# Ledger of designs, part 139: peptides against a protein of PDB entry 4KTY

Target 1, 266 residues: chain A of PDB entry 4KTY
Amino acid sequence: YVLNDIGVIFYGEVNDIKTRSWSYGQFEDGILDTCLYVMDRAQMDLSGRGNPIKVSRVGSAMVNAKDDEGVLVGSWDNIYAYGVPPSAWTGSVDILLEYRSSENPVRYGQCWVFAGVFNTFLRCLGIPARIVTNYFSAHDNDANLQMDIFLEEDGNVNSKLTKDSVWNYHCWNEAWMTRPDLPVGFGGWQAVDSTPQENSDGMYRCGPASVQAIKHGHVCFQFDAPFVFAEVNSDLIYITAKKDGTHVVENVDATHIGKLIVTKQI

## One batch from the design tools (peptide; made by RFdiffusion4, then SolubleMPNN)

Design b2_p21_3_s4 (from b2_p21_3, 13 letters changed)
Fold by OpenDDE base, seed 1:
Structure b2_p21_3_s4 (fold): chain B 266 residues (1-266), chain A 21 residues (1-21)
Amino acid sequence: as target 1 above (266 residues)
Amino acid sequence: MSSSGGGKLSDEYFQELKKAL
């Protein structure tokens, strides 16, 4: 996990799984210095830099540019006029070195770019890390652990009311650490995500969330376990919004979200 | 062109899902 400098990221669709090579470059010149610089920009105390819980949480915030002028600006509009298209990146090195040199956020990233850069950051700092791809990944916007799809009376989606969304795929990271702040057994792999999806206690960050806790339905543990649980296990709730303002649940699909979770076993 | 990027599912896709239920 820490020693592999080249990886494979899974993407595409559940029925058409694709792979992309990604160079992490955690041992290349200037990369460790850049990771230290990222923590300096976060104003992270030296005492916190030895704690993988704090480091992974800070990294999840700082790999995205929101809130703190972090590493990457996200864009999904297919208009990349002021930077590099997300698909043009082949590794973390150029992104991190550009960030260190310019001292400004790098344009542009999407989930696999965020996950690639974050994987480099974690590995540079001695935290075992891997990229995870979830197919049909939910984005719960209201923290209710379900995907609320609002329908008009004609059965069309009401995009104005529907705030929740589903990614065809999403990439995040798992970081290996002990969790002395959690009950015994909830250490090991922790989900962390640097893609700016939701606000977590005032910043666009996610995790570390215990993968073991989530697998056992324990969403009450820090950090962001409800959100990560929803990404992999949300029910799709089809709700007809009536003209009188009443809501009627028409259908529930408990099988669509999280159909396949893929990670490279090293 | 295979959309090499991740994206949100469209409203049309959710309509298709509803018809399959």
Scores: peptide ipSAE 0.035, ipTM 0.700, DockQ to the pose 0.373
Fold by OpenDDE base, seed 3:
Structure b2_p21_3_s4 (fold): chain B 266 residues (1-266), chain A 21 residues (1-21)
Amino acid sequence: as target 1 above (266 residues)
Amino acid sequence: MSSSGGGKLSDEYFQELKKAL
């Protein structure tokens, strides 16, 4: 988890699971310096840099370019004219070195690129980390722990009303740490995500959220446990929006989200 | 192999999900 410089990232679909290699390169020249530079850009106090809770939370913010001119610009519109297509990246090293050299956000990333770079950042700083892929990953935009899918009377999705979304797959990180800020038993793996999905206390960041807490339905613990819980457990709520302004729950699917969670075993 | 980019589920996918429910 710290010493392995090459990984495998799972992607694709539940019925067509794919793998890609990713070079983390946490020991390559300039990578540690770049990770320190990222924390410098975040204006992170030296006292915080030894705390994996703070480091992982700052890393989740700084690996994305939102708010703080962090490492990676996300793009999902298939328009990559001003950078590198997300699929062209094979590892973290080139991205991190470009960021360090240019002092500007690198274009472009998607979830596995964010997760790959964030995994390098965590491992470089001595935090055991792995990438997790969730198939049918929910993105709750209204913090209700549901995926509200609004339908027109004809059954088509009302994109104006539907704010929530589902990824066919999403990649994030788990970081290993103690959680002295949480009750006993909620240490170990913590979900952290650098893909800019939702604002968390003023920045696009996510975690660390206790994987054990989430598995036991505890969403009251810092950080972002409701969001991460929703990613893996949200019910799909199909709501017909009638012309009279009434909403009718048409169907509920409690089995679709989080259908498969995959991580590389050591 | 063209890395089939993952992404958000399309409206068409939700329609297929609805048919399966």
Scores: peptide ipSAE 0.034, ipTM 0.693, DockQ to the pose 0.327
Fold by OpenDDE base, seed 5:
Structure b2_p21_3_s4 (fold): chain B 266 residues (1-266), chain A 21 residues (1-21)
Amino acid sequence: as target 1 above (266 residues)
Amino acid sequence: MSSSGGGKLSDEYFQELKKAL
């Protein structure tokens, strides 16, 4: 994991899985210095820099530009006039070196770009890391562990009531570490995500969340386990909003979210 | 819109999915 400087990222649709190459370049000149600079910008103390829990959590915040002028500005509006389109990036090196040189957030990223840069950051700092792609990835906004789809009586989606959303695919990272802050058995792979999705204790960050804890429904374990659980296990709940203001659950689909999770085993 | 990246599923997607249930 740490030694692989080139990877493959899965994307597309569940029925049309696509792959793209990504150069991590964690050994390229200036990349380690840039990763140290990222931690300096985060005002991370020296004692914390040896702790993969703290490092991965700080990295999840700092790889996105939200809150802290971190590495990447996300854009999903197909307007990339003030930077590089997310699809034009082929690796992490140019992004990280631009960030180090300009000292300003780099434009633009989407999930696989965030995951690619974050994977470089983790690997550069000696944390084994991989990219995970989840097809039909839920984004729960109200922390109820459900994907609530509000429908009008005519069967159309009420977009004002429907706050939750589903990505056709989403990419995040898993980082390998011990979790002495958790019960025995919840070390190993930890989900971490630098794509700015939700605020976690004052910052757009996610994880580390124990993959083992999530698999066993232990959503009470730090950090952000409910959110990551929802991404992969949310039920689709179709709720008809009646004209009288009542809500009626019409259908529940427990099989749609997290339909396929793919990672390259290296 | 062919979002070259991860995109949110449309309202129409869920409407059609619901009709199939």
Scores: peptide ipSAE 0.507, ipTM 0.875, DockQ to the pose 0.417
Fold by OpenDDE base, seed 2:
Structure b2_p21_3_s4 (fold): chain B 266 residues (1-266), chain A 21 residues (1-21)
Amino acid sequence: as target 1 above (266 residues)
Amino acid sequence: MSSSGGGKLSDEYFQELKKAL
């Protein structure tokens, strides 16, 4: 994991899986210094920099520009006039070096760009990491572990009531570490996500969430396990908002979210 | 239309999902 400088990121649709090459470049000149600079910008204590739990959590915050002027500005509006379109990036090196040189957030990223840069950050700091792609990835906005889809009487989505959303695919990272802060058996792969989705204790960050804890429904384990659990295992709840203000559950789909989770096996 | 770049599912997609259920 740490030694591979080129990767493959899965994207597209569950029935039309696509792959993108990504150069991590964790051994390229200036990349380690940039990763140290990212931790300096985060005001991370030196004592914490040897702890993969703290490093991965700080990295999940700092790879996005929200809150802290971190590495990447996210954009999903298909208007990229003030930077590089997310699809034009081929690796992490140019992004990280631009960030280090400009000392300003780089434009623009989407999930695979965030995941690519974060994978470089983790690997550069000696944390084994991989990118994971989830097809039909839920974005639970209220941490209720379900996707509440509000419909009008005509069957259209009520965007005012519907806070939750589903990505056709989403990319995040898994980082390998011991979790002495968790019960025995919940070390190993930890989900971490730098795509700015939800606020986690005052910052747009996610994880490290124990993959084993999530697989066993232990959503009470730090950090952000409910959110990551929802990404892979939410039920879709279709709710019709009636004109009288009543809500009627019309349908429940327990099979749609998290249909396929793909990672490159090294 | 799902954006080819990791976009949110469209309202039309949810409508089709509802019909399939």
Scores: peptide ipSAE 0.034, ipTM 0.697, DockQ to the pose 0.446

Design b2_p21_4_s1 (from b2_p21_4, 16 letters changed)
Fold by OpenDDE base, seed 4:
Structure b2_p21_4_s1 (fold): chain B 266 residues (1-266), chain A 21 residues (1-21)
Amino acid sequence: as target 1 above (266 residues)
Amino acid sequence: SAKKEAEKLKNIANSILKGAA
């Protein structure tokens, strides 16, 4: 993991899986210095920089530009006039070097770009990391561990009644570390996500969340385990909004979210 | 083409809502 400077990112749809190469470049000139600069911009105490829990959480916040003028500005609206389209990036190096040079957030990223840059950051700092792609990835906006899908009485979707969403795919990272802050057995792979999705205790960040905890339904452990659990295991709740303001659950689909989670083995 | 690749890479929010009638 740490030694691989080139990776594969899975994307597309569950029925049409695509792959692209991504150059992490964690050994290229200036990349380590940029990763240190990122931690400096985060005002991260030097004593914390040796702790992968703190580093991954700070990296999760700082790889996105929200809150802290971090590395990447996300864009999903096809407006890329003030930067590079997310699809044009082929690796982390140019992004990180631009950030270090300009001292301003780089435009633009989407999930795989965030995950690519974050993977470089983690690997550069000696944290074993990989990119994970989840197909039909839920975005729980109200922390209820379900995806609310509101229907009008005519059966049409009313997207205004919820902020919950499902991505066709989403990429995040898993970082390998011990979790002395958690019960025994919840070390190993930790989900961390730098794509700015939800606020976690005042900042757009996610993780580290114990993959083992999540797999066993333990969402009570820090950090952001409920959110990551929802991404991979939310039920779809189809709710008819009646004219009288009542809501009726029409259907529940417990099989749609997290249909396929893919990561490279090496 | 680069355009077709870009379209495939783009995240689609609420993908399940598309075509839900």
Scores: peptide ipSAE 0.043, ipTM 0.668, DockQ to the pose 0.057
Fold by OpenDDE base, seed 3:
Structure b2_p21_4_s1 (fold): chain B 266 residues (1-266), chain A 21 residues (1-21)
Amino acid sequence: as target 1 above (266 residues)
Amino acid sequence: SAKKEAEKLKNIANSILKGAA
């Protein structure tokens, strides 16, 4: 819903669901100008700016600072000495106005900050958008639609072999649009993510991926449907790396990922 | 156990929020 300037973001654990308010401020002074500036920095053609598919894909790239000096620098190392801690942000307005004023990436964000800013961007440009929180969200690093967890013979994780990871929770966006580039029925909500997780065709971006397609197991449709599918429905594959260099699948857990997906009803 | 190792793989995205107003 484009008219709501204040939202709620879900976070925490699946057994301890928490909420925080977030001010989107899509109608605040300078925010529309900043959203246009973001598209200008992306060198987005005017003809593309009326297409929510292109706008949401560009937005997913530009809300993160990677590749293109976009809006937000991510940090997860608990070192925030050169900016604002992700938890200190209460809305998108200050972030977007700082970006517009400084013309440099704003420090720092995590998933809910990325999702909050991206939600403002989408709503400001007239794209209906909402934030989604997935508990036990997979990050498939090798695009195999599963989480490969390598274990040593002692049962400890082999961090050198294990590339995939699981977020306790992850926030992304759903944007409402028609998908004339997809088969009939795959319009509506599209998953888009500005948190820099994986490279998609040369840039840290994600989506738009058809939520309906993903719900029906269709991962062959643009954009990034395999990655988004893996976030919500990957199996955990526990593989023991033997001393002789052989790998043995010890267990498969098909129930761990995507335990709960929540969004504010609008 | 596989479950305990899965817990070790969790990226703590909400840890910063614990003390934030």
Scores: peptide ipSAE 0.080, ipTM 0.689, DockQ to the pose 0.103
Fold by OpenDDE base, seed 5:
Structure b2_p21_4_s1 (fold): chain B 266 residues (1-266), chain A 21 residues (1-21)
Amino acid sequence: as target 1 above (266 residues)
Amino acid sequence: SAKKEAEKLKNIANSILKGAA
């Protein structure tokens, strides 16, 4: 995991799985210095830089540009006039070196670009890391562990009321570490995500969330376990908003979210 | 159907990579 400098990122659809090569380049010239610079920009105490829990949490914040002028600006509107289209990137090195040189956020990323750069950051700092792709990945906005789909009386989606969304696919990272802050058995792989999806205690960041905790339904463990649980296991709740202001649950689908989770085995 | 509405909720996000492949 730490020594592999070239990866494969899964994307596409659950019935048409696609792969993209990604160069992590964690050993290339200037990359370690850039990762140290990222932690300097985060004002991270030197004592914290040896703690993979703190490093991965800071990295999840700093790989995105929100809040802290971090590495990457996300864009999903197909307007890339002031930077590089997300699909044009082939690896992390050019992005990280541009960030180090310009001292400004690099434009633009989407989930696999965030995951690619974050994977380089983690591996560069000696944290074993991999990219995970979830097909039908939920985005819970209100931390209720369900996807609330509001319907009009005619059965069409009410886009004003429906805040929650489902990605066709989403990429994040798993980082390997001990969790002395959690009960015994919840170390190992931790979900961390640098794509700016939700605010976590004042910043757009996510994790580390124990994969073992999530697998066993322990969403009370820090950090962001409810959000990561929802990404892979949310029920779809179809709610009809009636004209009288009442809400009626019409249907529940417990099988739609997290249909396939893929990671490269090394 | 609820399934068809769920498919409409598929965020266009991340579609750039799908279209470029």
Scores: peptide ipSAE 0.079, ipTM 0.687, DockQ to the pose 0.118
Fold by OpenDDE base, seed 2:
Formats: C-alpha cells, structure tokens, sequence
Structure b2_p21_4_s1 (fold): chain B 266 residues (1-266), chain A 21 residues (1-21)
C-alpha cells in the first residue's frame, strides 16, 4: 500500500468493469517536496503533520482546488478548453509537479484523478492508502441517508427538486490509521475523498470516516460518516410531487446503490 | 481521442434518474 508506485483504478459500469493504470510516483523527485508544499499551502501546523487523521483530512481538502486553491480543478462538463482533459492524465507526478511549479490549481480532474493524486499524497507521507471504486455511488446532498428522486406527475425526473444524484461509479481513497478519537475497534481503513462533492464544516473535504463504523451503522462518528454511508447504502426513494404540493412515495429501491465496491489488493 | 475517452470516463449516471419502476 505504501511501496507500490503503479496502480490500477476500476471504473466504467457494474456490468462492464474497466481498469486503467495509474502511476502514483510517490518516490519520484520533487513529489515529497510537493506534498509538504501542499500542507504548507493549507497552513497546517507542524504538530498536526505527524497525525494521519489531520493529514488525511487536510489532504482531502487540498487535493481539490475549492476553498483553498488546492491541487486539482474538477470538471464534468466534457469541455476542457483551458487545461488537460481528465482522461489524458496517466499518473500523479505531472499533476503534482505542475502544481508545485505554477503554484496554481491544475486543470482538470474527475474522481479517479482526484483519487490518484490523493493516493500519492497519502503514500508519500507514509500513510497506507488504496483507491476504492463504488458502482452506483450515491451523492446525498442533504445528509438524510437516502436518495430523494423527485418525479413529475408524468414520471419524468424533476431536476429542480432532485438535489441528490447517483454516479455510475465513484472513486475515493481508504487510508490506514489508528483512530484514538473513536471507540476501540474503529481504527484501520478510513474512507477519505478529495473529489469536491459536499461541504464538510466549511470546506469541500471528506473523511477520515471509519469503514468499520460505517459497516456497523455508526454514522455519528467523525468525520463525514453520514455522507460516506449514503454513498454505499442509500435507498432510492422515488417521490412524485403532486400538483397540490403533496409528495407521494411511488417506489423504494434498496438494492441499487453500492452494487459493487472494488479495490486492488496489494 | 482524449475527448472521447473523457466522455467514456465521466461518472454521472443518467439512466437511473428516470421514471419510477
């Protein structure tokens, strides 16, 4: 998890699983310096830099450009006129070195690019890390642990009312650490995500969320456990907005979200 | 092309946000 400099990232559809190689390059020249520079840009206290909880949380914020002029600008509009298309990246090294050289956010990333760069950051700092791909990954916008899909009376999705969304796949990271801030047994793998999805206490960041806590339904444990729980375990709630302003639950799908969670074993 | 590959790699699911049932 720390020593592998080349990885595989899973993507595509649950019925058409695809893989791409990704060069992490955590041992390449200038990469450690860049990871330290990222923490300097975050104004992270030296006392926190030895704490994987703080480092992973700061990393989840700083690998995206939101709030803090971090490493990567996300784009999902299929128009990449002012940078590099997300698919053109083959590893973290060029991105991190460009960031260090330019001192400006690098364009552009999507989830696997964020996860790839974040994996390099974590590994470079001695935190065991892996990329996780979730197929049918929910994005809960209001932290209610369900996907509220609002329908018009004709059965079409009301995009104005529907704030929640589902990714066909999403990539994030798991980082290995102890959690002395949590009850015994909730250390180990922690979900962390640098793709800018939701605001977490004032910044676009996510985690570390205890994978064990999530598996046992302990969504009250810091950080961002409700959001990560929803990504993998939300029910789809289809709600018809009636003309009289009433909402009617038309259907519930408890099987759609989190169809497959894949990670490469070392 | 990089554009076509980017389009294949986009991760927003459109098909599931359709009518109920």
Amino acid sequence: as target 1 above (266 residues)
Amino acid sequence: SAKKEAEKLKNIANSILKGAA
Scores: peptide ipSAE 0.067, ipTM 0.690, DockQ to the pose 0.044

Design b2_p21_4_s2 (from b2_p21_4, 18 letters changed)
Fold by OpenDDE base, seed 5:
Structure b2_p21_4_s2 (fold): chain B 266 residues (1-266), chain A 21 residues (1-21)
Amino acid sequence: as target 1 above (266 residues)
Amino acid sequence: DEKEKKEKFEKIRNSILRGAA
């Protein structure tokens, strides 16, 4: 998880799983220097750079361009003027070297590109890391650990009230570290995500969230455990919003979110 | 009835399903 510089990323649909090759290139010339530059741009103090908790959290913020002029600009509109379409990238090296050279965010990324670049960043700094793909990945927007789907009386989705959404797939990272800031047993794999999805205490970042804590329902542990829990384990709540302002729960589905989570085994 | 209900909510679910994050 540290030495491999070529990987496979899973994507597509749960019923039609696809794979793409990704070159991490953490040992290529200039990549370590670029990772150090990223931490410099984040104004990360030297004392924190040896702490994988701080490094992974800063990395989750800095791999995306939001808030801090980080590495990648996300785009999902299928109009990629002024940059490279997300699907055209084959690895992290060109992206990171462009960022270092231009000193400006690189266009454009989507989840697997963010995850690929973030994986390089983590591995380059000696943090064991892997990419995880979650099929039917929930995006809880109101932090209630549910996917609230509001319906009109006619059965159509009320798009104004429905703020939560589900991705067909989403890619993020798991980083291996001890968690002395958590109770014993919650070290190991930590979920971290550089795709800009939600604001976490002032900026678009996510994690590290203990995978063990999430698996056991301990969502109170830092960082962003409720959000990551929701991505993999939210119930779909179908709610009819009546004209009189009353809400009626029509259905609950606990089987679809996080239906399949895939990662490469070494 | 259960089949129809399942199909109904499946269609609804698919309508909120987005592309890759």
Scores: peptide ipSAE 0.436, ipTM 0.902, DockQ to the pose 0.880
Fold by OpenDDE base, seed 3:
Structure b2_p21_4_s2 (fold): chain B 266 residues (1-266), chain A 21 residues (1-21)
Amino acid sequence: as target 1 above (266 residues)
Amino acid sequence: DEKEKKEKFEKIRNSILRGAA
């Protein structure tokens, strides 16, 4: 989880699982220096740099460019004219070295690129880390732990009311650490995500969220446990919005979200 | 009836399914 500099990332569809290689390159020249530079840009104090909770949370913010001119600019609109298409990246090294040399965000990333770069960052700093792929990953936009799908009376989706969405797959990271700030038993793997999805206490960041806590339905613990829980366990709620302003639940699907979660065993 | 209902909601679900995250 720390020593491997090459990995595999799962992607595609649940019925057509695909893999891509990713070079983390945590031992390559300049990469550790770049990770330190990232923490410098975040204005992280030296005392915090020894705490994997703080480091992983800062990393989740800084690997994306939002808020703080971090490492990667995300793009999902298939317009990559001002940079490198996300699919063209094969590893973290070129991205991190470009960031260090230009001191500007690198274009462009999507979830596996964010996860790949973040995995390098964590491993460089001695934090055991792996990439996790969640198929049918929910994006809860209003923090209600549900995927609310609003329908017109004709059965079509009301795009104005429907704010939540589902990714065919999403990649994030799990980092291994103790959680002395949580009750006993909630250490170990912590979900952290650098893909800019939702604001967490003023910044686009996510985690560390205890995987054990989430598995047992404990969403009250820091950080961002409700969001991560929703990604893997949201119910799909199909709601017809009537013209009179009433809402009628037509269907509930509790089996679709988080249908498959995959990670490579080292 | 149940099959038709299932297909209906599958189509709806697919309409909110995004590409690669």
Scores: peptide ipSAE 0.433, ipTM 0.898, DockQ to the pose 0.863
Fold by OpenDDE base, seed 1:
Formats: sequence, structure tokens, C-alpha cells
Structure b2_p21_4_s2 (fold): chain B 266 residues (1-266), chain A 21 residues (1-21)
Amino acid sequence: as target 1 above (266 residues)
Amino acid sequence: DEKEKKEKFEKIRNSILRGAA
């Protein structure tokens, strides 16, 4: 989880699973120095740099460029004229070295690129980490633990009534650490995500959220447990919006979100 | 009827899927 410098990232769809090679390169020249530079740019106190809880949370914020001019600019509009298309990256090294050299955010990333760079960051700092791929990954925008799907009276989807969405797949990271700030039993793997999806206490960051807590339905523990829980366990709620403004629940599906979660055991 | 309902909502579900996050 720390020593492997080449990995595999799962992507595609639940019925057509694909794999992509990714070079983490945590031992390459300049990479550790770049990870330290990232923490310097975050203005992270030296006293916090030995705490994997603080480090992983700062990393989740700084691997994305939002709020703090972090490492990667995300783009999902298929227009990459001012940088490198996300699919062209093969590893973390070129991205991190470009960031260190230019001192500006690198363009562009999507979830597997964010996860790849974040995995390098964690491993460089001695935190055991792996990439996780979630198929049918929900993005709950209003923190109600539901994926709301609004339908017109004719049965067509109305995408204007909610910001909730479902990704065919999403990649994030799990980091291994103790959680003395949580009750006993909620240490171990912690979900952390550097893809800028939601604001968490003023910044686009996510985690660390206890995987064990989420698995047992405990969403009251820091950090961002409700959001991560929703990614893997939201119910699909099909709601017909009537012309009179009333809402009618037509169907509930509790079986599709988080249908498959895959990680390489390294 | 149950099969038709299942197919209806399956079609809707597939239509809302976005690309990779």
C-alpha cells in the first residue's frame, strides 16, 4: 500500500469493467519535495504534518485547484484546449513536477487523475492508500441521503428540479489510519476524495470518513460521512412533479447505487 | 405489468447516468 509505485485503476461500467495502468512514482526525484511543497502552499502547521487525519484532509483539498490554487483543475466539458486531456495522463509524476515548476494548477483532471495524484501524495507521506472505484456512484447535493429523480407527468426526466446526479463510476481513495477522534472500532480504512464535488466546511474536500462507520450506517462522525454514505448507499427516488406543484413518489430503488465497489489489493 | 414497470424505470435510470466523475 506504500511501496508499490505502479497500480491499476478500475473504470468503465458495472457490466463492462475496464482497467487502466497508473504510475504513482512516489520514489521519483522531486516527488516527495513536491508533496511537502503542497503542504507548504496549504499553510499547514508543522505540528499537524505528522497527523494522518489532518494530512489526508489537507490533501483532499489541495489536490484540486478550487479554493487554494491546488494541483489539478477538473474539466468534464470535453474542451481541453488550454491543457492536457484527462485521458492523456499515465501517472502522477508529470503532473506533480509541472505543479512544482510552474507553481500554478495543472490542467486537466477527472476522478481517476485526482485519485492517482492523491494516492501518490498519501504514499509519499507514509500513509497506506489505495484507489477505490464505485460503480453507480451517487452525488447527493442536498444531503438527504437520497438520489432524487424528478419526472414530468409524461414520464420524461426533469433535470432542473434537482442537482442530484449519478456517475457511471467514480474513483476516490482509502487511507489507513487510527481514528482516536472517533469511537473504538472506526479506525482502519478512511474514505478521502480530492475530486471537487461538494463544499465541506468552506472548502472543496472530502474525508477522512470511516469506512467501518459508513458500512454500519453511522453518518454522524467526522468528516463528510453523510456524503460518502450517499455515494454508495442512496436510494433512487422517482418522483413525479405534478402541474399543481404536488410531488408523487412513483418508485423507490435501493439496489443500484454502489452496486459494485472495486479496489486492487496491493 | 411488473416487467413493464421494471423496464420503464431501468430506462430512466440509464438515461440519468453521467460520464466518469
Scores: peptide ipSAE 0.443, ipTM 0.903, DockQ to the pose 0.836
Fold by OpenDDE base, seed 4:
Structure b2_p21_4_s2 (fold): chain B 266 residues (1-266), chain A 21 residues (1-21)
Amino acid sequence: as target 1 above (266 residues)
Amino acid sequence: DEKEKKEKFEKIRNSILRGAA
């Protein structure tokens, strides 16, 4: 989880699982320096740099460019004219070195790119980390722990009534650490996500969220456990929006979100 | 019927999937 510099990232769809190689390159020249630079840009105090909780949280913020001129600019609109298409990246090294050299966010990333770079960042700093792919990954935008699907009376989807969405797949990271800030038993793997999805206390960041806590339904534990829980365990709620303003739940599907979660074992 | 319902909501679900790539 720290020593491997090449990995496999799962992507695609649940019925068409694909893999791609990713070079983490945490031992390559300049990469550790870049990771330190990232923490410098985050104005992270020296004392915090030894705390994997703080480091992973800062990393989740800084690997994306939002808020803090972090490493990667996300793009999902197929407009990559001012940078590199996300699919063209094969590893973290070029991205991190470009960031260090230019001192500007690198264009462009999507979830696996964010996860790849973040994995390098974590591993460089001695934090065991792995990439996790969640198929049918919910994006709960309103923090209600459900995925709302609004329908018109005619049965057509009304996409304007919610910002909730479901990714065919989403990649994030799990980082291994103790959690002295949580009850006993909730250390170990922590979900952290650098893909800018939701604002977490003022910044686009996510985690560390205790995987064990989430598995046991403890969404009250810091950080961002409700969001991560929703990614893997939201119910799909099909709601008909009536003309009179009433909402009618037409169906509930508790079986699709987080249908498959995959990580490579090293 | 339940089959029609399943197919209906499956279609809806598939239509809202957002591509990550």
Scores: peptide ipSAE 0.432, ipTM 0.900, DockQ to the pose 0.719

